Peptides against a protein of PDB entry 5KEZ. Designs and how they scored, part 109

Target 1, 320 residues: chain A of PDB entry 5KEZ
Amino acid sequence: NVAIYNPFRPWWERYQPVSYKLCTRSGNEDEFRNMVTRCNNVGVRIYVDAVINHMCGNAVSAGTSSTCGSYFNPGSRDFPAVPYSGWDFNDGKCKTGSGDIENYNDATQVRDCRLTGLLDLALEKDYVRSKIAEYMNHLIDIGVAGFRLDASKHMWPGDIKAILDKLHNLNSNWFPAGSKPFIYQEVIDLGGEPIKSSDYFGNGRVTEFKYGAKLGTVIRKWNGEKMSYLKNWGEGWGFVPSDRALVFVDNHDNQRGHGAGGASILTFWDARLYKMAVGFMLAHPYGFTRVMSSYRWPRQFQNGNDVNDWVGPPNNNGVI

## One batch from the design tools (peptide; made by RFdiffusion4, then SolubleMPNN)

Design b2_p17_2_s2 (from b2_p17_2, 11 letters changed)
Fold by OpenDDE base, seed 5:
Structure b2_p17_2_s2 (fold): chain B 320 residues (1-320), chain A 17 residues (1-17)
Amino acid sequence: as target 1 above (320 residues)
Amino acid sequence: SWAEEQYNKYIEMLNKL
């Protein structure tokens, strides 16, 4: 991915890929392979946060300022380490003046235009699908168990399906023969937008952001909410079917106050209430549960916003 | 930076959800 220095190595630089090389601040491919092997050998499975909707920002300077030193040129859409070229992006398909998503109530823009400047991959192209599949298959062959598909809302479900259809069975060294990768898709659907989480049920599970938002409200006792109202928790609260739901109390985005529940979201900053929420989540049968492991950062609120929400994992001058 | 500006735009969108 790109190396961002202003702000200094933010967490979100990881979501601006320039190659599919397994070479980041977390380690190289050999180290990753070693970790996956060790984890699998003790029954811990690895699920990769796969960024396949886009490459880096369109305005990032060309060069080799990346975690693996790979050259890239956003201006010419040149990512030779893949390789991608100008033919592999949706620039010509997006019909907005800026090339960015301008109206999130337009599903076509949401999927065909750039997410806040991130170069949008033409996932309709078999070549692009194949390059992504090769990346994911390499991970599968290493021994990962599945994937979180980042920014799934910004990809056409059919394109995702086409990629998934190219995937290998899981590595038989650790998984039964014929096992398929576990897929869960990040889709923020709190209602009111044209893209629905149900659009993606055919590809795997989806994130249910209503879960953390509503649970937070109940645990906080906002609006007269009571724990007793949780008697029909799950589908009874308007959530997706349990077998399609990936549930969580918080994630890295809403932990920073970024949407998907707002102030209702419970985090480790509210330790007691957070433990209550996590305990309830783990005890209740609804959905597939995900528990957050995060870190503290020096929060600094200005006008209700944390100006340090960019702060990445603990590091020593950029080195993790 | 430009990157930060783009990030902020994304955050603004998320905050509308």
Scores: peptide ipSAE 0.017, ipTM 0.375, DockQ to the pose 0.837
Fold by OpenDDE base, seed 4:
Structure b2_p17_2_s2 (fold): chain B 320 residues (1-320), chain A 17 residues (1-17)
Amino acid sequence: as target 1 above (320 residues)
Amino acid sequence: SWAEEQYNKYIEMLNKL
């Protein structure tokens, strides 16, 4: 991915890929293989946060400032380490003046335009699909158990399916023969927009963002909510079917929204309430649960916003 | 709506990418 130095190596630089090389602040491919092997050998499975919707930001300077030293040129859409070129992006498909998503009520924009300047891959192209599949298959062959598909809302479900159809079975050294990768898709669907979580059910599980938002509201006793109202928690609260839900109290994004958390979202900063929420989540049968393991950072609030919300995990001069 | 407001907050975070 792009190495960002202003601010200094933020967490979000990981979501700006310039290649599919397994070479990042966390280590190289050999180290990754070693980790996956060690984890698998003790029954711990690895799920990769796969950034396949886009490459890096369009405004990033060309060069070799990347975690693996690969050259890239956002201006010309040149990512030779893949390789991608101008033919592999949705620049011509996006009809907005800026090239970015301007209206989230336009599903076509949401999927064909750039997410906050991130160069949007043309996932309709078999070439692009194949390159992504190659990346994911490489990980599968290493021994990962599945994937979180980042920014799935911004990809056409059919394109995702086309990629998934190219995926290998899981590595039989650790998984039963014929096992398929576990897929969960990040889709922010809180209602009110045309893209729905249900659009993605065919590809795997989806993130249920209503879960953390509503649970936070209840535990905080906002809007007259009571714990007793959780008696029909799950589908009864309008959430997606349990077998399609990936549930969580917080994630890295909403953990940083407007201060300590995104409004109702509970985080480790709210230790007692957070423990209550996580405990409830783990005790309740609804959905596939994900527990957040985060970190403290030096928060600095300006006008209610943490200006240091970019701070990544504890590191040694950028190296994790 | 409340839901839309929450969504907008999440989108705001994405703008920092």
Scores: peptide ipSAE 0.017, ipTM 0.439, DockQ to the pose 0.073
Fold by OpenDDE base, seed 1:
Formats: C-alpha cells, structure tokens, sequence
Structure b2_p17_2_s2 (fold): chain B 320 residues (1-320), chain A 17 residues (1-17)
C-alpha cells in the first residue's frame, strides 16, 4: 500500500493498495505464511480483509513511496506491480463532476465513482476480476479460510459473484476437500439508501451495522430503551436473517466515530459498558460474531472530533 | 436451545447490574 507520512503512517493507508504483494508494515509474505500455518495447526482460521474495490487515492504522488517499494502513478492510473492501467478503472463510467461519489441516493454513483478519491477498479472487466482472483487464490493456497470484502457496498453484487466463482477450494492440508472460502461483505445499510444488504446475500454473509448501533443505545439507556426490549433481538429488530449476518459491537471505523452508529457505538474506551455489550453478543445466538481487538491512541478532541483518529497500530518497523 | 438458555442467563445477570 501507499506510505503516508502526513499524518505519519495512519491506519487507513492500509486501505490504499498499489499492488497485491504481501508486504506491509504488518510483515512480509514469509511471515504471513508462517502465521497462517501456525494458526491452522491449532484450529485458528485466518480471514483476510481484502481490499478489491479500489487502489490508492487519485491525489497521491507518483513514485515508490509504498510499503513494498512498488512504483505507482495514480495520475496515469499506472500500477505496474499488478499490472493495472487506465483501462482498468471506472473513470469513464462515473458521470459526476469530481469523479467521486457525490450522491449516495444514486446507486450507480456509489458503485462506479470513487469512494473519497480512491481510484475505482472496473470490476466488470474479466481482466480485473482475474487479477483479484489471482490475489485471493494465492491467499487461499497459503491456507486462509476466507475473506472480508472491504467496501462491498461500492461493488456490483454480480461482479463480486464473478470473482468468487474464480476462487479455488480451500487448502486441503487443513480443510476438507471441496471446502469453499468463508465470505462476508462489508455493507453499511442503516436504511434510507437504495443499496440494501439483501443485494449481497447471494455472495455470502453481510455486516449488520444496525447491531452495534442499536445495542449501544440500549445499553446506554438512551431514549427510554430497556434491556427487556432485547427479547426479540435479531430479526425482530429489523436486522438481516441470522444466517446472513456478521455482527459486532464496534469496528475500526465506528470506533473512531466514523460511519454507522456515531456516538452510540460502544468501544474499549467505555470499558464497563463495552464488556456488557460484547458479553451479550457472545451469549445471544443471532448472527456470526466478531470480537474487536484494537489499541489505544492519544485521543485529542477539538470541536467534538478526535484529531488523532488517524493513529495507526503500534509499529516499530522503521524501514517499511 | 442451549444458546437461548445462555442468552436468558446473561440478560438476567445484566438486569442485576
């Protein structure tokens, strides 16, 4: 991914890829392979956060300022480490003046335009689908069990399906022959927009962002909410079907006040309430559960916003 | 089910906090 130095190596640089090389501040491919092997050998499975909707920001300077030293040029859409070129992006498909998503009530913009400047891949092209599938299949061959598909809301469900249809069975060293990768898709659907979580049910599970948002309001006792109202928690609260839901109390985005839930989201900063929420989630049968493992950073609030919400995980790698 | 039992147990505990 791109190396961002202002602010200094933020968490979100990891979501700006310039190649599919397994070489980041988290480690190299050999180290990753070693981790996957050791985890599988004790029954711990690995699911990769796969960023396949886009490459890096359109305004990032060209050069070799990346975690694996790969050259890239956002201005010319040149990513030779893949390789991608100008023909592999949706620049000509997006009809907005800025090239970015401007109206989330326009499903075509949401899927064909740039998410906050991130160069949007043309997933309708078989070439692009194949490059992504090659990346994911390499991970499958290493021994991962599945994927979180980042920014799935911004991809056409049919394009995702086309990529998934190219995937290998899981590695037979650890999984039964014919096993398929576990897929869950990040889709923020709080209602009021044309893109729905149900559009993606055919590809795998979907993140249920209403879960953490509503649970937070209940545990915080906002708006007269009571724990007794959780008797019909799940589908009874308007959530997606249990067998399609991946549920969580918080994620890296809404932990920082971004995206779904706002101030209702419980995090480790609210230790007591957070433990209650996580305990409830683990005890309740609804959905497939995900527990967050995060880190502290020096929060600095200015005008109600944490100006240090960019701070990445602890890292002592002075080279990459 | 077992899961429902655990759910109810946890709710009961939370109501006592």
Amino acid sequence: as target 1 above (320 residues)
Amino acid sequence: SWAEEQYNKYIEMLNKL
Scores: peptide ipSAE 0.021, ipTM 0.608, DockQ to the pose 0.016
Fold by OpenDDE base, seed 3:
Structure b2_p17_2_s2 (fold): chain B 320 residues (1-320), chain A 17 residues (1-17)
Amino acid sequence: as target 1 above (320 residues)
Amino acid sequence: SWAEEQYNKYIEMLNKL
């Protein structure tokens, strides 16, 4: 991915890929292989956060400022380490003036335009699908158990399906023969948008963002909410079917949303309430659970916003 | 609505990418 130095190596640089090389601030491919093997050997499975909707931001300077030193040029859509070129992006398909998503009530914009400047891949193209599948299959062959698909609401479900149809079975050294990768898709559906979580049920599980948001309000006793109202927690609260839901109290994004960023979300900053929420989640049968492991950073609130919400985990000069 | 507010807050966080 792009190496960002202003601010200094933020967490979100990881979501601006310039190649599919397994070479990042977390380690190299050999180290990753070693980790996957060691984890699998003790029954711990690895799921990869796959960033396949886009490449890096369109405004990033061209060069070799990347975690594996690969050259890239956002201006010309040149990512030779893949390789991608100008033919592999949705620039001509997006009809907004900026090239970015301008109206989230327009499903076509949401899927065909750039998410906050991130170069939007043309996932309708078999070439692009194949390059992504090759990346994911490499990971599968290493021994990962599945994937989180980042920014799934910004991809057409059919394009996702086409990629998934190209995937190998899981590595038989650790998984039963014929096992398929576990897929969960990040889809933000809190209501009010044309894109629905149900659009993606055919590809795998989806994130249920209502879960952490609603649970937060209940545990915080906001809006007259009571714990007793959790009697019909799950589908009774308007959540997706349990067998399609991946649930969580917080994630890396919304834990940075205190105040202006989503104050209902419970995080480790509110330790007692957070433990209550996580405990409830783990005890309740609804959905497939995900637990967050995070870190403290020097929060600095200005006008209700943490100006240091970019800070990544403890690191040595950018290397985790 | 509350849901819309939460959505907008999430979008704001995404803008940091």
Scores: peptide ipSAE 0.017, ipTM 0.422, DockQ to the pose 0.072

Design b2_p17_2_s3 (from b2_p17_2, 10 letters changed)
Fold by OpenDDE base, seed 1:
Structure b2_p17_2_s3 (fold): chain B 320 residues (1-320), chain A 17 residues (1-17)
Amino acid sequence: as target 1 above (320 residues)
Amino acid sequence: SWAEEQYNKYREMLAKL
């Protein structure tokens, strides 16, 4: 991915790929392979956060400032390490003046325009689908059990399906023959927009973001809400079907939020309430559960905003 | 910044709950 130095190596640089090489501040391919093997050997399965909607930001300077030293040029849409060129992006499909998503009530913009400047891949093209499938199949062959598909809201469900149809069965060293990768899709559906979580049910599970938000308000006893109201927790609260839901108390994004919505999210900063929420989630049968493992950073609030919300995980790799 | 834009959009969506 791109190496960002201002701010200094933030967490979100990991979501700006310039290649599909397994070489980042988290380690190289050999180290990753070693981890996957050791985990599988003791019954711990690995699911990869796959960034396949986009490459890096359009305003990033060209060069070799990347975690694996690969050259890239966002201005010319040149990513030779894949390779991608100008033909592999949705620049010509997006009709907004900026090239970015400007109206989230326009599903076409949400899927064909750039997410906050991130170069949007043309997932309708078989070439692009195949390059992504090759990347994911390499991971499957290493021994991963499945994927989180980042920014699924910004991809057409049919394009996702076309990629998934190209995937191999899981590695037979650890999985039964014919096993399929576990897929869950990051879709932020809180209502009020045309794109719905149900659009993606055919591809796998979907993140239910209403879960952590609503649970937070209940445990905080906001708006007169009571724990007894959780009797019909799940579908009774308007959540997606249990067999399509991936649920969580917090994630890396909403852990850094604020205001009306962000304030409801429980995190490790609210230790007692957070343990209550996580305990409830693990005890309740609704959805497939995910527990967050995060880190502390030096929070600094200015005008209600944490100016250090960019701080990445602890890292002592001084080269990459 | 990129992060700020993402967070702002997310907060806007949460306000609709």
Scores: peptide ipSAE 0.025, ipTM 0.673, DockQ to the pose 0.286
Fold by OpenDDE base, seed 3:
Structure b2_p17_2_s3 (fold): chain B 320 residues (1-320), chain A 17 residues (1-17)
Amino acid sequence: as target 1 above (320 residues)
Amino acid sequence: SWAEEQYNKYREMLAKL
């Protein structure tokens, strides 16, 4: 991915890929293989956060400022380490003036335009699908158990399906023969927009963002909410079917701000309430659970926003 | 920041709940 130095090596640089090389601030491919093997040998499975909707931001300077030193040029859409070129992006398909998503009530914009400047891959192309599948298959062959698909809301479900259809079975050294990768898709569906979580049920599980938001409200006793109202927690609260839901109290994004319901999210900053929420989640049968492991950073609030929300985990000069 | 932009969109969606 892009190595960003202003701010200094933020967490979100990981979500600006320039190659599919397993060479990042977390380590090299050999170290990754070693970790996957050691984890699998003790029954701990690895799921990779796969960033396949886009490459890096369109405004990033061309050069070799990347975690594996690969050259890239966002301006010309040149990612030779893949390789991708200008033919592999949705620049011509997006009809907005900026090239970015401008109206989230337009499903076509949401999927065909750039997410906050991130170069949007043309996932309709078999070439692009194949390059992504090759990346994911390499990980599968190493021994990962599945994937979180980042920004799935911004990909057409059929394009995702086409990629998934190219995937290998899981590595038989650790998984039963014929096992398929576990897929969960990040889709933020809180209602009011045309794209629905149900659009993605055919590909695997989806994130249920209503879960953490509503649970936070209840535990905080906001709006007269009571714990007793959790009697019909799950589908009874309008959540997706349990067998399609991946649930969580918080994630890396909603830890980093306040306002518009975001304040309801419980995080480690509110340790007692957070433990209550996580405990409830783990005890309740609804959905497939995900527990967050995070870190403290020097929060600096200005006008209600943390200006240090970019800060990544403790690191040594950018290396974790 | 990029992170803030993503979070702002998330917050806007949460307001619909």
Scores: peptide ipSAE 0.022, ipTM 0.661, DockQ to the pose 0.240; fails the geometry check
Fold by OpenDDE base, seed 2:
Structure b2_p17_2_s3 (fold): chain B 320 residues (1-320), chain A 17 residues (1-17)
Amino acid sequence: as target 1 above (320 residues)
Amino acid sequence: SWAEEQYNKYREMLAKL
């Protein structure tokens, strides 16, 4: 991924890839392989956060400022480490004036235009699909158990399916023969927009963002909410089917601020209430549960926003 | 920042609930 130095090595640089090399602030490929092996040997499975919707931001300067030193040029859409070129992006397909998503009520824009300036990959192309599948298959062969698909809302479900259809079975050294990778897709569907979580059910599980939002409101006793109202928690609250849901109290995004809508989310900053929410989630049978492991950082609020929301995990001068 | 932009969009969606 790109190496960002202003601010200094933010967490979100990881979501701006310039190659599919397993070479980042977390280590090199050999170290990753070693970790996967050690984890699998004791029954701990690894799921990779796969960033496959896009490459880095269009405004990032060309050069070799990346975690593995790979050259890239966002301006010319040149990512030779893959390789990708201008033919592998949706620049000509996106019809907005800016090239970015301008209207989230237009599903075509949401999927064909750039997410906050991130260069949008042409996932309709078999070449692009194959490069992504090659990356994911390399991980599968190393021994990972599955994937979180980042920004799935911004990809056509059929394109995702085409990639998934190219995937190998899991490594038989640790998984039963014929096992398929576990797939869960990040889709933010809180209602009111044309793209629905149900569009993605065919590919695997989806994130249920209503879960943490509603649970936070109940635990906080906002708007007269009571714990007794959780009697029909799950589908009874309008959530996706349990067998399609990945549920969580919080994630990395909603930890990084507060305000209208986001204020209900419980995090470790509200330790007592957070423990209650996590305990309830783990005790309740609805959905596949994900527990957050995070860190503290020096928050600095200005006008209701944390100006230090970029701060990544504890590190030694950028090295994790 | 990129993070701020993502969070703002997320907050906007949550506000509709």
Scores: peptide ipSAE 0.024, ipTM 0.677, DockQ to the pose 0.247
Fold by OpenDDE base, seed 4:
Structure b2_p17_2_s3 (fold): chain B 320 residues (1-320), chain A 17 residues (1-17)
Amino acid sequence: as target 1 above (320 residues)
Amino acid sequence: SWAEEQYNKYREMLAKL
């Protein structure tokens, strides 16, 4: 991915890929293989956060400022380490003046335009699908158990399906023969937009963002809500079917900002309430649960926003 | 920042609840 130095090596640089090389702040491919093997040998499975919707930001300077030293040129859409070129992006498909998503009520913009300037891959092309599948298959062959698909809302479900159909079975050294990778898709559906979580059920599980938002409101006793109202928690609250849901109290995005992270979202900053929420989540049968492991950072609020929301996990001069 | 922009978008979506 892009190596960003202003601010100094933010967490979100990981979501700006310039290649599919397993060479990042966390280590090289050999180190990754070693980690996956050691984890699998003790029954800990690895699920990779796969960034396949886009490459890096369009405004990033061309050069070799990347975690593996690969050259890239966002201006010309040149990513030779893949390789991708100008033919592999949705520049001509997006019809907005900026090239970015401007209206989230336009599903076509959401899928075909750039997410906050991130160069949008043309996933309709078999070439692009195959390059992504090759990357994911490499990880599968190493021994990962599945994937979080980043920014799934911004990809056409059919394109995702086409990629998934190219995937190998899991590595039989650790998984039963014929096992399929576990897939969950990041789809932010809080209502009011045309893209729905249900559009993605055919590909795997989806993130249920209503879960943390509503649970936070209840635990905080906002709007007169009570714990007793959780008696029909899950589908009874309008959430997706349990067998399609990946649930969580907070994530890295909604943990940032405000005094306690998100508005209703509970985080470790509100330790007591957070423990209550996480405890409830783990005790309740609804959905597939995810527990966050996070860290403290030096928050600095200006006009209600944390200007240090970019700060990543503890590191040694940028290396984790 | 990029993170702030993402968070702001999330906040906008939360306001729709």
Scores: peptide ipSAE 0.023, ipTM 0.657, DockQ to the pose 0.234

